# Peptides against a protein of PDB entry 6KZJ: the designs that were tried, part 8

Target 1, 71 residues: chain A of PDB entry 6KZJ
Amino acid sequence: SPDLLSEVSEMKQDLIKMTAILTTDVSDKAGSIKVKELVKAAEEEPGEPFEIVERVKEDLEKVNEILRSGT

## One batch from the design tools (peptide; aimed at target 1 V8 R55 V63)

Design b2_p13_7_s4 (made by RFdiffusion4, then SolubleMPNN; from b2_p13_7, 7 letters changed)
Fold by OpenDDE base, seed 2:
Structure b2_p13_7_s4 (fold): chain B 71 residues (1-71), chain A 13 residues (1-13)
Amino acid sequence: as target 1 above (71 residues)
Amino acid sequence: PLELVMKILKMLA
């Protein structure tokens, strides 16, 4: 439904913001991930709620790998 | 920060 899509879209936007904050310090040192690219791609990529969540999850997995490797 | 990301990932899994 439109309400579900709106809710997932808001969640996606919040996750994008959090991801940007968490990765700004490591973005210059990250070899394979481009934080700015992830943010832009997430904002422009269309999709149904499931597809949106899957893309967000994939991006966060990449962030997690970077943070884990730095610890 | 890492712990927060892991929590979010678990919510989305």
Scores: peptide ipSAE 0.077, ipTM 0.628, DockQ to the pose 0.107
OpenDDE base, seeds 1, 3, 4, 5: peptide ipSAE 0.072, 0.067, 0.019, 0.043; ipTM 0.624, 0.615, 0.442, 0.555

Design b2_p13_8 (made by RFdiffusion4)
Pose (drawn by RFdiffusion4):
Structure b2_p13_8 (pose): chain A 69 residues (1-26, 29-71), chain P 13 residues (1-13)
Amino acid sequence: SPDLLSEVSEMKQDLIKMTAILTTDVKAGSIKVKELVKAAEEEPGEPFEIVERVKEDLEKVNEILRSGT
Amino acid sequence: ALDIVRRVLKRLT
């Protein structure tokens, strides 16, 4: 559905903002368009499986930011 | 944290 795509688009923007905060990359050469396209093509599994991995990774980032380790 | 954020971004791209 378009609502699912819009939520994911917002999540992508949130991750760009997080990248800008966390990076020391002084045209943002650390972000490679070819790597992004390849990853979009090659990430395995259906959306549910990908969402589970994304959730696990976000929980891990949250723990780092909240606890400091 | 940054590596994970970029990895998540690649998955959602």

Design b2_p13_8_s1 (made by RFdiffusion4, then SolubleMPNN; from b2_p13_8, 5 letters changed)
Fold by OpenDDE base, seed 1:
Structure b2_p13_8_s1 (fold): chain B 71 residues (1-71), chain A 13 residues (1-13)
Amino acid sequence: as target 1 above (71 residues)
Amino acid sequence: ALDLVMDILKRLS
């Protein structure tokens, strides 16, 4: 539905914002996580709804790892 | 922020 797609798009936007905030604090100490790759993935052209959700989920998991580790 | 991310992940699981 268009409402679901709108919600996923908003989540994607929030992910990009969170990534930007974390990059300023991490200062190239993100370990195995490539911040630039996360941004690129988040800005990737949207596919089908399921594919979008899976990409967002994967990126959020990576963000979670950064937040949990502090690096 | 961490709690929010975790909640989102739970919703997407």
Scores: peptide ipSAE 0.088, ipTM 0.655, DockQ to the pose 0.087
OpenDDE base, seeds 2, 3, 4, 5: peptide ipSAE 0.084, 0.081, 0.058, 0.052; ipTM 0.641, 0.634, 0.585, 0.610; seed 4 fails the geometry check

Design b2_p13_8_s2 (made by RFdiffusion4, then SolubleMPNN; from b2_p13_8, 9 letters changed)
Fold by OpenDDE base, seed 2:
Structure b2_p13_8_s2 (fold): chain B 71 residues (1-71), chain A 13 residues (1-13)
Amino acid sequence: as target 1 above (71 residues)
Amino acid sequence: PLELVMKILEMLS
């Protein structure tokens, strides 16, 4: 439903914002993640809830790899 | 920060 899609889309937007904050310090050195790309993705057509979640997971996995390598 | 990301990933899995 439109209400569910809106809720999932808002969640994605919040996760993208958090991701941007976490990666800005290492973004210049990290070729695996592009903060600007994540921001642009938030403005694109999100698609189905499952697809939104999968894209968020993929982005966070990249963040996790970067943070893990820095510890 | 790393712990937070791991927790979010766990929630989405």
Scores: peptide ipSAE 0.076, ipTM 0.639, DockQ to the pose 0.103
OpenDDE base, seeds 1, 3, 4, 5: peptide ipSAE 0.074, 0.051, 0.076, 0.074; ipTM 0.633, 0.601, 0.635, 0.634

Design b2_p13_8_s3 (made by RFdiffusion4, then SolubleMPNN; from b2_p13_8, 9 letters changed)
Fold by OpenDDE base, seed 2:
Structure b2_p13_8_s3 (fold): chain B 71 residues (1-71), chain A 13 residues (1-13)
Amino acid sequence: as target 1 above (71 residues)
Amino acid sequence: PLELVMKILYMLS
């Protein structure tokens, strides 16, 4: 269905944007969000499905903070 | 999670 494919395409684009934010090489300035630490946490062993979900939620929360603050 | 996201994006490509 074209509508479903459009929705999936939009979701994919959003994930690409989030991934770009998480992988940015930012300078470790005092008081700034450490994107490097997000990358390290995201690359750790996934564990059980619940643990994966919790890590994803935590990362999304940090992404939201970055987007909101412009940092 | 980042690795998982990349795998998902790959499957959707």
Scores: peptide ipSAE 0.046, ipTM 0.557, DockQ to the pose 0.122
OpenDDE base, seeds 1, 3, 4, 5: peptide ipSAE 0.036, 0.042, 0.038, 0.031; ipTM 0.518, 0.552, 0.585, 0.524; seed 4 fails the geometry check

Design b2_p13_8_s4 (made by RFdiffusion4, then SolubleMPNN; from b2_p13_8, 8 letters changed)
Fold by OpenDDE base, seed 4:
Structure b2_p13_8_s4 (fold): chain B 71 residues (1-71), chain A 13 residues (1-13)
Amino acid sequence: as target 1 above (71 residues)
Amino acid sequence: PLELVMEILKMLS
């Protein structure tokens, strides 16, 4: 339904913003994390929600690896 | 920050 699509779109934007915040303090070692790519993805058509979630999850896993190695 | 990332990943798993 349109209500669900709006909710998913809002969730996508929130997740991208959260990812950006999480990567700011680890930017020097971001490596494979591409903030520019996340911004580009935010401007694209929503597409399939599962694909959006999986991409965000992958980025957060990269952040997790960096933070874990630095802890 | 690490704790937050782990929590989010848990939600997405």
Scores: peptide ipSAE 0.082, ipTM 0.643, DockQ to the pose 0.103
OpenDDE base, seeds 1, 2, 3, 5: peptide ipSAE 0.081, 0.077, 0.053, 0.079; ipTM 0.641, 0.641, 0.605, 0.639

## One batch from the design tools (peptide; aimed at target 1 A42 P49 R55)

Design b2_p14_1_s1 (made by RFdiffusion4, then SolubleMPNN; its pose is not in this set)
Fold by OpenDDE base, seed 3:
Structure b2_p14_1_s1 (fold): chain B 71 residues (1-71), chain A 14 residues (1-14)
Amino acid sequence: as target 1 above (71 residues)
Amino acid sequence: SLLKRLLALEEKLK
């Protein structure tokens, strides 16, 4: 439903914001997370709810990588 | 948590 799509989209945006807060390096060095690219991806067309959910999962993994690496 | 909310929404979408 449109309501569920909106909720999932909001969660995606929340994860993008968390990733941006946790990371301090936007360089192309190995292991770095490109915050600019994540922000851009959040502005892209959401598509189907399933696609948004998968993007949220990917963003969560990136947050986990930041926490694990300490960067 | 966001993870728990995500999982809950996935179940609603099924």
Scores: peptide ipSAE 0.153, ipTM 0.763, DockQ to the pose 0.077
OpenDDE base, seeds 1, 2, 4, 5: peptide ipSAE 0.147, 0.150, 0.149, 0.151; ipTM 0.756, 0.757, 0.755, 0.759

Design b2_p14_2_s2 (made by RFdiffusion4, then SolubleMPNN; its pose is not in this set)
Fold by OpenDDE base, seed 4:
Order: C-alpha cells, then structure tokens, then sequence
Structure b2_p14_2_s2 (fold): chain B 71 residues (1-71), chain A 14 residues (1-14)
C-alpha cells in the first residue's frame, strides 16, 4: 500500500533523526547503531517495506538499549 | 513509535 510505505518512511526518518541526536554524544561503548545502514534502508524503501519495518524495529530496540544503559 | 510500527507490521501481513 502506498499509504503504508509513506508511514514506514516517516517512522524510519524519525528514527534516523533520533539516532543522530543520541549518537553525537554517546560513548563508544553504547550499542552500535549503523546510521549509514538506516540511510541505505531508506533508499531501498520502494521495494521492501516489510524489511524496512523489521529493520526500524531492530534499530529502535538498539536506541532503547542505549537509553537504558545511560551511556 | 513502537506501537505504530507494530500496527504497520500487522497491516503488511494482511
């Protein structure tokens, strides 16, 4: 669905923004989030929405882990 | 965000 793809794109973009904010000041010991991989996934959006959703979920879990660790 | 993500996953499986 075009509408679902748009919604996925928006959430992915929001996650990338959040990741950028968090990783600017985080320690190297924090959970590694591959920002470049998130951006790459964005470029592949038109063809694989479910894979993007799963990747966004995984990256969101990483963000949550960083926040919980306090690092 | 997570709640919306899970909702999207469900819709994609429909």
Amino acid sequence: as target 1 above (71 residues)
Amino acid sequence: MLGKLLALEKKLKE
Scores: peptide ipSAE 0.137, ipTM 0.682, DockQ to the pose 0.090
OpenDDE base, seeds 1, 2, 3, 5: peptide ipSAE 0.133, 0.131, 0.130, 0.133; ipTM 0.688, 0.678, 0.686, 0.679

Design b2_p14_3 (made by RFdiffusion4)
Pose (drawn by RFdiffusion4):
Structure b2_p14_3 (pose): chain A 69 residues (1-26, 29-71), chain P 14 residues (1-14)
Amino acid sequence: SPDLLSEVSEMKQDLIKMTAILTTDVKAGSIKVKELVKAAEEEPGEPFEIVERVKEDLEKVNEILRSGT
Amino acid sequence: EMLRQELALVHHML
C-alpha cells in the first residue's frame, strides 16, 4: 500500500539525518549511488524478512546511543 | 517488489 511506502520513505529520510549526525565525511563522497542501487537489487527475502533485519539493526543502534556502548 | 526494494535500501543504510 502507499501508506507502507510513505512510512518506509520517512524511515529512509530518518537514516539520512542519522548519517549526517554520525559521519565525519567532510558532495558526500561516502554515499555511493551504485552501491545503493546494487543493494536495492540484491537484498534477499520478502519485505517481512527485511523488516525483521532492519528492526534488529535499529535496536542495536538504539542500544549504542542510549547506553553509550 | 517496490516495497522490498525500498526496505532493502533502509537495511543497506543501517

Design b2_p14_3_s1 (made by RFdiffusion4, then SolubleMPNN; from b2_p14_3, 7 letters changed)
Fold by OpenDDE base, seed 4:
Structure b2_p14_3_s1 (fold): chain B 71 residues (1-71), chain A 14 residues (1-14)
Amino acid sequence: as target 1 above (71 residues)
Amino acid sequence: DELKRELAVVRHLL
């Protein structure tokens, strides 16, 4: 359905934006803070870009499952 | 055919 494609496209755009934020923040802090610590901090705070990315990814996986099953 | 296209898009995103 065109509505589903529009939704997935929007989710993709959000995913790209959040990924860009993560990569830039990691790059700017890479001189002082371990990437692992930054990722962990982003996992602990609800609504931080990393958690948003993971939620979007999970939602895309659900959509993919629906499309594969035909349900 | 539409479903196949949608599936291809989603698979590309994953």
Scores: peptide ipSAE 0.040, ipTM 0.524, DockQ to the pose 0.059
OpenDDE base, seeds 1, 2, 3, 5: peptide ipSAE 0.038, 0.033, 0.033, 0.023; ipTM 0.524, 0.564, 0.511, 0.510; seed 1 fails the geometry check

Design b2_p14_3_s2 (made by RFdiffusion4, then SolubleMPNN; from b2_p14_3, 9 letters changed)
Fold by OpenDDE base, seed 1:
Structure b2_p14_3_s2 (fold): chain B 71 residues (1-71), chain A 14 residues (1-14)
Amino acid sequence: as target 1 above (71 residues)
Amino acid sequence: DELKRELGIVRYLL
C-alpha cells in the first residue's frame, strides 16, 4: 500500500541520517559507505516495494559493516 | 518506536 511504502521510505531516510553521523570521520576509508550514494538513492523515485526493500537492505548492510569494523 | 515498526515492515516484506 502507499502508506506501507511511505513507512519504508521513512526508515530509509532514518538510516541515511544514522549513516551520515557514523561515517563523517571514515568516509574516505576503504570499504566505507558513500554518504552521497545514500542521499542520491533517497532522491530517486521510490519505485515498487521490491526496489525500496533492496535499497534498504543495501544500506543496512553498509551500516552493519561500519559497526562491525569497530571504527 | 517508529523505526522499530519500520524495521518490522522490512522484515515482513523480505
Scores: peptide ipSAE 0.060, ipTM 0.589, DockQ to the pose 0.070
OpenDDE base, seeds 2, 3, 4, 5: peptide ipSAE 0.041, 0.036, 0.038, 0.051; ipTM 0.563, 0.560, 0.540, 0.541

Design b2_p14_3_s3 (made by RFdiffusion4, then SolubleMPNN; from b2_p14_3, 9 letters changed)
Fold by OpenDDE base, seed 3:
Structure b2_p14_3_s3 (fold): chain B 71 residues (1-71), chain A 14 residues (1-14)
Amino acid sequence: as target 1 above (71 residues)
Amino acid sequence: DELKKELGVVLYLL
């Protein structure tokens, strides 16, 4: 089985990839976004597994609100 | 524009 930290890191990485796809889609219609810089900043965010999970949960909540609002 | 801004913030905070 994978290390706990590796498992949490993979979860975060998958969310980053999905978010990058969404921002790219928006960028195609609203002008370029510095997606690469934002992805790097997100990947460098420090934290223990618990802190990473809490940030992921918070960001998923924000994404949910964005999707429901449509704007 | 608002959606672009908000998604950028989410990506940065991840």
Scores: peptide ipSAE 0.074, ipTM 0.595, DockQ to the pose 0.076
OpenDDE base, seeds 1, 2, 4, 5: peptide ipSAE 0.056, 0.040, 0.044, 0.031; ipTM 0.572, 0.562, 0.563, 0.498

Design b2_p14_3_s4 (made by RFdiffusion4, then SolubleMPNN; from b2_p14_3, 8 letters changed)
Fold by OpenDDE base, seed 2:
Structure b2_p14_3_s4 (fold): chain B 71 residues (1-71), chain A 14 residues (1-14)
Amino acid sequence: as target 1 above (71 residues)
Amino acid sequence: DELKRELAVVRYLL
């Protein structure tokens, strides 16, 4: 349905925005903190951009699987 | 056919 596609499109847009925020933060700190440590810190901090991005990715993949399976 | 089109769009977005 068009509503589902609109929702998925919005989720993708949100993912792009959150990714941009995350990558900008990582880039700004690249001179002082390792990327790996930043990813771990963001993952362990509830509500931080990394966790939000991962949830959106998981939701998009679930939608894809539903459409692929028809269930 | 509609489902195939929707799946194609989602696959493109992912």
Scores: peptide ipSAE 0.036, ipTM 0.507, DockQ to the pose 0.042
OpenDDE base, seeds 1, 3, 4, 5: peptide ipSAE 0.029, 0.035, 0.032, 0.023; ipTM 0.562, 0.513, 0.534, 0.506; seed 1 fails the geometry check

Design b2_p14_4_s3 (made by RFdiffusion4, then SolubleMPNN; its pose is not in this set)
Fold by OpenDDE base, seed 5:
Structure b2_p14_4_s3 (fold): chain B 71 residues (1-71), chain A 14 residues (1-14)
Amino acid sequence: as target 1 above (71 residues)
Amino acid sequence: KLLERLLALEKKLK
């Protein structure tokens, strides 16, 4: 299906973008989630693409919380 | 790997 193919292609691009955000040079601070571990989890977790997108989104929220709080 | 799985799915949908 061309419509479904376009949606999958868009999702693939979004995953690449999110991975790039996670791999940015963010200094891990004491008590913070390790960015490298988040990237590894996003790439290796089993499941359907949508489920993986949701996991990556959750990881990005954790990273954003760290950056916002300054911890 | 994630991107490999997405590539495989993309090919299957064509």
Scores: peptide ipSAE 0.086, ipTM 0.638, DockQ to the pose 0.216
OpenDDE base, seeds 1, 2, 3, 4: peptide ipSAE 0.089, 0.085, 0.079, 0.040; ipTM 0.629, 0.636, 0.629, 0.562; seed 1 fails the geometry check

Design b2_p14_4_s4 (made by RFdiffusion4, then SolubleMPNN; its pose is not in this set)
Fold by OpenDDE base, seed 2:
Structure b2_p14_4_s4 (fold): chain B 71 residues (1-71), chain A 14 residues (1-14)
Amino acid sequence: as target 1 above (71 residues)
Amino acid sequence: RLLELLLALEKKLE
C-alpha cells in the first residue's frame, strides 16, 4: 500500500542520515571503528541484519550486567 | 555493531 511504502521510505531516509552521522564521527577519530570493515560485514550475508541485532542485544545485556553488578 | 546494523538495514531498504 502507499502508506506502507511511504513508511519504509521514511525509515530508509532515517537510517541513511544516522549512518552518515556515525560514519563521519568515527572517521574523525584516530583509532576509532573502521567504517569500511563494518560496511563489508553488513554485506556478507542476507541474514546479517538479524545476526547483528542478536549481537547488539548480547552487548546490551552485558552492559546491563556490568552496571548492576559493578564488575 | 550498531553501525553495522544501520548499514545492513540501509542496504536492505535500497
Scores: peptide ipSAE 0.077, ipTM 0.554, DockQ to the pose 0.364
OpenDDE base, seeds 1, 3, 4, 5: peptide ipSAE 0.049, 0.074, 0.064, 0.055; ipTM 0.537, 0.553, 0.549, 0.530

Design b2_p14_5_s2 (made by RFdiffusion4, then SolubleMPNN; failed a check: a repeat of another design; its pose is not in this set)
Amino acid sequence: MLGKLLALEKKLKE

Design b2_p14_6_s2 (made by RFdiffusion4, then SolubleMPNN; its pose is not in this set)
Fold by OpenDDE base, seed 5:
Structure b2_p14_6_s2 (fold): chain B 71 residues (1-71), chain A 14 residues (1-14)
Amino acid sequence: as target 1 above (71 residues)
Amino acid sequence: MELLKRLEALEKKL
């Protein structure tokens, strides 16, 4: 749905901003990640939307653990 | 695959 797409897009934008703040080195890598390579990676990601959401959730839980523990 | 790539995959499938 357009509403869910907008919410996901906002979350993506926020994660990009947070990553840029936390790691100064990713500014060069984020610019080096060709939009074409990101699109290709998205095309090759297997699974239905629900399965992708579960993987995203796992990654976010890991980020939360790093922020909480400092490790 | 890193988190941002997974989000982009999700966006494409929505």
Scores: peptide ipSAE 0.200, ipTM 0.763, DockQ to the pose 0.683
OpenDDE base, seeds 1, 2, 3, 4: peptide ipSAE 0.140, 0.137, 0.178, 0.125; ipTM 0.742, 0.733, 0.725, 0.717

Design b2_p14_6_s4 (made by RFdiffusion4, then SolubleMPNN; its pose is not in this set)
Fold by OpenDDE base, seed 4:
Structure b2_p14_6_s4 (fold): chain B 71 residues (1-71), chain A 14 residues (1-14)
Amino acid sequence: as target 1 above (71 residues)
Amino acid sequence: MELLKRLLALEKKL
């Protein structure tokens, strides 16, 4: 659905931005997210959208725990 | 990076 696609696209963009901000590598090639390579790797991600959504939710829960607790 | 790969996979499958 367009609403879910928009939400996923926004989350993706935010993750890319956060990763770029958090990288301490000042090398011209290091710290640049190779989105094209990730897109290719994502083609191998198994499952229907609903299965992937559940995995994303689980990952976000882990991220939230790390951010809240610092561990 | 696994989360980002899953988001990209989801985006592609939608």
Scores: peptide ipSAE 0.483, ipTM 0.902, DockQ to the pose 0.779
OpenDDE base, seeds 1, 2, 3, 5: peptide ipSAE 0.464, 0.458, 0.463, 0.462; ipTM 0.899, 0.898, 0.899, 0.898

Design b2_p14_7 (made by RFdiffusion4)
Pose (drawn by RFdiffusion4):
Structure b2_p14_7 (pose): chain A 69 residues (1-26, 29-71), chain P 14 residues (1-14)
Amino acid sequence: SPDLLSEVSEMKQDLIKMTAILTTDVKAGSIKVKELVKAAEEEPGEPFEIVERVKEDLEKVNEILRSGT
Amino acid sequence: DLVKSILFKVNALL
């Protein structure tokens, strides 16, 4: 549905913002368009499986930021 | 690294 796509678009924007905060990359040469396109093509599994992996990774980032380790 | 990895997964969802 369009609502699912909009939520995911908002997540993508949140991740760009997180990248800008965390990066020391001094045209943002650390972000490669070809790598992004390849990853969009090759990430395995259906949406549910991908969402589970994304959730796990976000929980891990949250633990780092909240606990400091 | 994790944020970049999540971005790859999010692009696959889109």

Design b2_p14_7_s1 (made by RFdiffusion4, then SolubleMPNN; from b2_p14_7, 6 letters changed)
Fold by OpenDDE base, seed 1:
Structure b2_p14_7_s1 (fold): chain B 71 residues (1-71), chain A 14 residues (1-14)
Amino acid sequence: as target 1 above (71 residues)
Amino acid sequence: DLVMEMLKLVEALL
């Protein structure tokens, strides 16, 4: 439904925003964080939200590791 | 419910 698609789209955007915020200060050390890829995926058909979430999860885990280790 | 499944994934990450 349109309402469900709007909710999914909002969730995707929030996850992308979280990733972007967390990576701003650690960008040079974060390794391969493909923010552009996440944006492209979010603009694709809404039938792939789980794939987007998995990518965001992986990126957030990388950021978390960098923040914890200080490396 | 797709949104519910996505929320579960986010909750698992947090």
Scores: peptide ipSAE 0.079, ipTM 0.584, DockQ to the pose 0.062
OpenDDE base, seeds 2, 3, 4, 5: peptide ipSAE 0.075, 0.063, 0.026, 0.074; ipTM 0.592, 0.558, 0.475, 0.589

Design b2_p14_7_s2 (made by RFdiffusion4, then SolubleMPNN; from b2_p14_7, 5 letters changed)
Fold by OpenDDE base, seed 1:
Structure b2_p14_7_s2 (fold): chain B 71 residues (1-71), chain A 14 residues (1-14)
Amino acid sequence: as target 1 above (71 residues)
Amino acid sequence: DLVMRILHDVLALL
């Protein structure tokens, strides 16, 4: 339903925000996490729930890379 | 609902 899709989209936005916070103090030497690319992806049509989940998974993987590397 | 629960749990661990 539209309400559930909106909630999933909000959760995705939270992941993007976390990524942005973790990358703010990181010099470009850490893998090219393009926060701008993630933001643009969030502004796109969410599509089907599965598509949203796959995008969230990708964002989560990027956050995990930051946390694992410390950069 | 299951998907939302999983995503919520993941976010809670971040």
Scores: peptide ipSAE 0.077, ipTM 0.605, DockQ to the pose 0.059
OpenDDE base, seeds 2, 3, 4, 5: peptide ipSAE 0.061, 0.053, 0.054, 0.058; ipTM 0.555, 0.568, 0.585, 0.571

Design b2_p14_7_s3 (made by RFdiffusion4, then SolubleMPNN; from b2_p14_7, 6 letters changed)
Fold by OpenDDE base, seed 1:
Structure b2_p14_7_s3 (fold): chain B 71 residues (1-71), chain A 14 residues (1-14)
Amino acid sequence: as target 1 above (71 residues)
Amino acid sequence: DLVMKMLERVLALL
């Protein structure tokens, strides 16, 4: 339902925001995390719940890669 | 290190 999709989308946005807060404080050395791009992606049409989860996974994987590589 | 471990755990649950 639209309400459940909106809730999952909000959860995605919260996860991105939390990640950004945690990474920005510890990672003056990490590459430029495009937080703005992640926020925009969260505001896009969510689609199915599984698709939202896959997008969250992809976004977090990108953050993890930046933290791990420092680039 | 802590942040990376947290992210890895989240990714494992997704």
Scores: peptide ipSAE 0.081, ipTM 0.602, DockQ to the pose 0.074
OpenDDE base, seeds 2, 3, 4, 5: peptide ipSAE 0.050, 0.062, 0.063, 0.068; ipTM 0.544, 0.548, 0.538, 0.539

Design b2_p14_7_s4 (made by RFdiffusion4, then SolubleMPNN; from b2_p14_7, 5 letters changed)
Fold by OpenDDE base, seed 1:
Structure b2_p14_7_s4 (fold): chain B 71 residues (1-71), chain A 14 residues (1-14)
Amino acid sequence: as target 1 above (71 residues)
Amino acid sequence: DLVMRILKDVLALL
């Protein structure tokens, strides 16, 4: 349903924003977190809720990798 | 470290 898709999309955006806020302090030591890229991805056609969740997972994995490796 | 733990927890829920 369009309302459910909008809700899941909003959740994705919130997760990205939360991640950005939490990582801003550490981003000076870690490689450049492409927050802009994550925001752009949040504005893309979400597809089905499952697809949104998978995209969120992928984005968070990228952030986690940057934080762990510093690159 | 705390941020990484939170992210790992979120990823585990997805």
Scores: peptide ipSAE 0.075, ipTM 0.634, DockQ to the pose 0.074
OpenDDE base, seeds 2, 3, 4, 5: peptide ipSAE 0.058, 0.053, 0.039, 0.054; ipTM 0.547, 0.554, 0.534, 0.554

Design b2_p14_8_s1 (made by RFdiffusion4, then SolubleMPNN; its pose is not in this set)
Fold by OpenDDE base, seed 5:
Structure b2_p14_8_s1 (fold): chain B 71 residues (1-71), chain A 14 residues (1-14)
Amino acid sequence: as target 1 above (71 residues)
Amino acid sequence: MELLKRLEALEKKL
């Protein structure tokens, strides 16, 4: 749905901003990640939307653990 | 695959 797409897009934008703040080195890598390579990676990601959401959730839980523990 | 790539995959499938 357009509403869910907008919410996901906002979350993506926020994660990009947070990553840029936390790691100064990713500014060069984020610019080096060709939009074409990101699109290709998205095309090759297997699974239905629900399965992708579960993987995203796992990654976010890991980020939360790093922020909480400092490790 | 890193988190941002997974989000982009999700966006494409929505």
Scores: peptide ipSAE 0.200, ipTM 0.763, DockQ to the pose 0.683
OpenDDE base, seeds 1, 2, 3, 4: peptide ipSAE 0.140, 0.137, 0.178, 0.125; ipTM 0.742, 0.733, 0.725, 0.717

Design b2_p14_8_s2 (made by RFdiffusion4, then SolubleMPNN; its pose is not in this set)
Fold by OpenDDE base, seed 4:
Structure b2_p14_8_s2 (fold): chain B 71 residues (1-71), chain A 14 residues (1-14)
Amino acid sequence: as target 1 above (71 residues)
Amino acid sequence: MELLKRLLALEKKL
């Protein structure tokens, strides 16, 4: 659905931005997210959208725990 | 990076 696609696209963009901000590598090639390579790797991600959504939710829960607790 | 790969996979499958 367009609403879910928009939400996923926004989350993706935010993750890319956060990763770029958090990288301490000042090398011209290091710290640049190779989105094209990730897109290719994502083609191998198994499952229907609903299965992937559940995995994303689980990952976000882990991220939230790390951010809240610092561990 | 696994989360980002899953988001990209989801985006592609939608």
Scores: peptide ipSAE 0.483, ipTM 0.902, DockQ to the pose 0.780
OpenDDE base, seeds 1, 2, 3, 5: peptide ipSAE 0.464, 0.458, 0.463, 0.462; ipTM 0.899, 0.898, 0.899, 0.898

Design b2_p14_8_s3 (made by RFdiffusion4, then SolubleMPNN; its pose is not in this set)
Fold by OpenDDE base, seed 1:
Structure b2_p14_8_s3 (fold): chain B 71 residues (1-71), chain A 14 residues (1-14)
Amino acid sequence: as target 1 above (71 residues)
Amino acid sequence: MDLLKLLEALEKKL
């Protein structure tokens, strides 16, 4: 549906903006995660939505572990 | 970035 597609597109745009804000200061220290490379990597990696959700879940679990342990 | 990939995958299905 056009309305749902627009909503998803808006969420994508917001996520890209947030990523750009977070990476602007770290791009000097962490090997150049260019926003452009992030977008390209997202387009090139094949996978069904379910497979991507499982990878997102794994990444969120890793983030939670880092935040909880401080390591 | 897997969350961005998810959004792009959803766009292809909608």
Scores: peptide ipSAE 0.080, ipTM 0.630, DockQ to the pose 0.438
OpenDDE base, seeds 2, 3, 4, 5: peptide ipSAE 0.075, 0.075, 0.042, 0.044; ipTM 0.632, 0.633, 0.522, 0.604; seed 3 fails the geometry check

## One batch from the design tools (peptide; aimed at target 1 L5)

Design b2_p15_1 (made by RFdiffusion4)
Pose (drawn by RFdiffusion4):
Structure b2_p15_1 (pose): chain A 69 residues (1-26, 29-71), chain P 15 residues (1-15)
Amino acid sequence: SPDLLSEVSEMKQDLIKMTAILTTDVKAGSIKVKELVKAAEEEPGEPFEIVERVKEDLEKVNEILRSGT
Amino acid sequence: SSDLREELSELMAEP
């Protein structure tokens, strides 16, 4: 559905913002368009499996930021 | 499900 795509688009923007906060990359040469396109093509599994991995990774980032380790 | 997977891939391929 379009609502699912819009929520994912908002997540993508949140991740760009997080990248800008965390990066020391002083045209943002650390972000490679070819790597992004390849990853979009090659990430395995259906959306549910991808979402589970994304959730796990976000929980890990949250723990780093909240606890400091 | 396959169409949704393709739409999500297209969304994520946008820089």

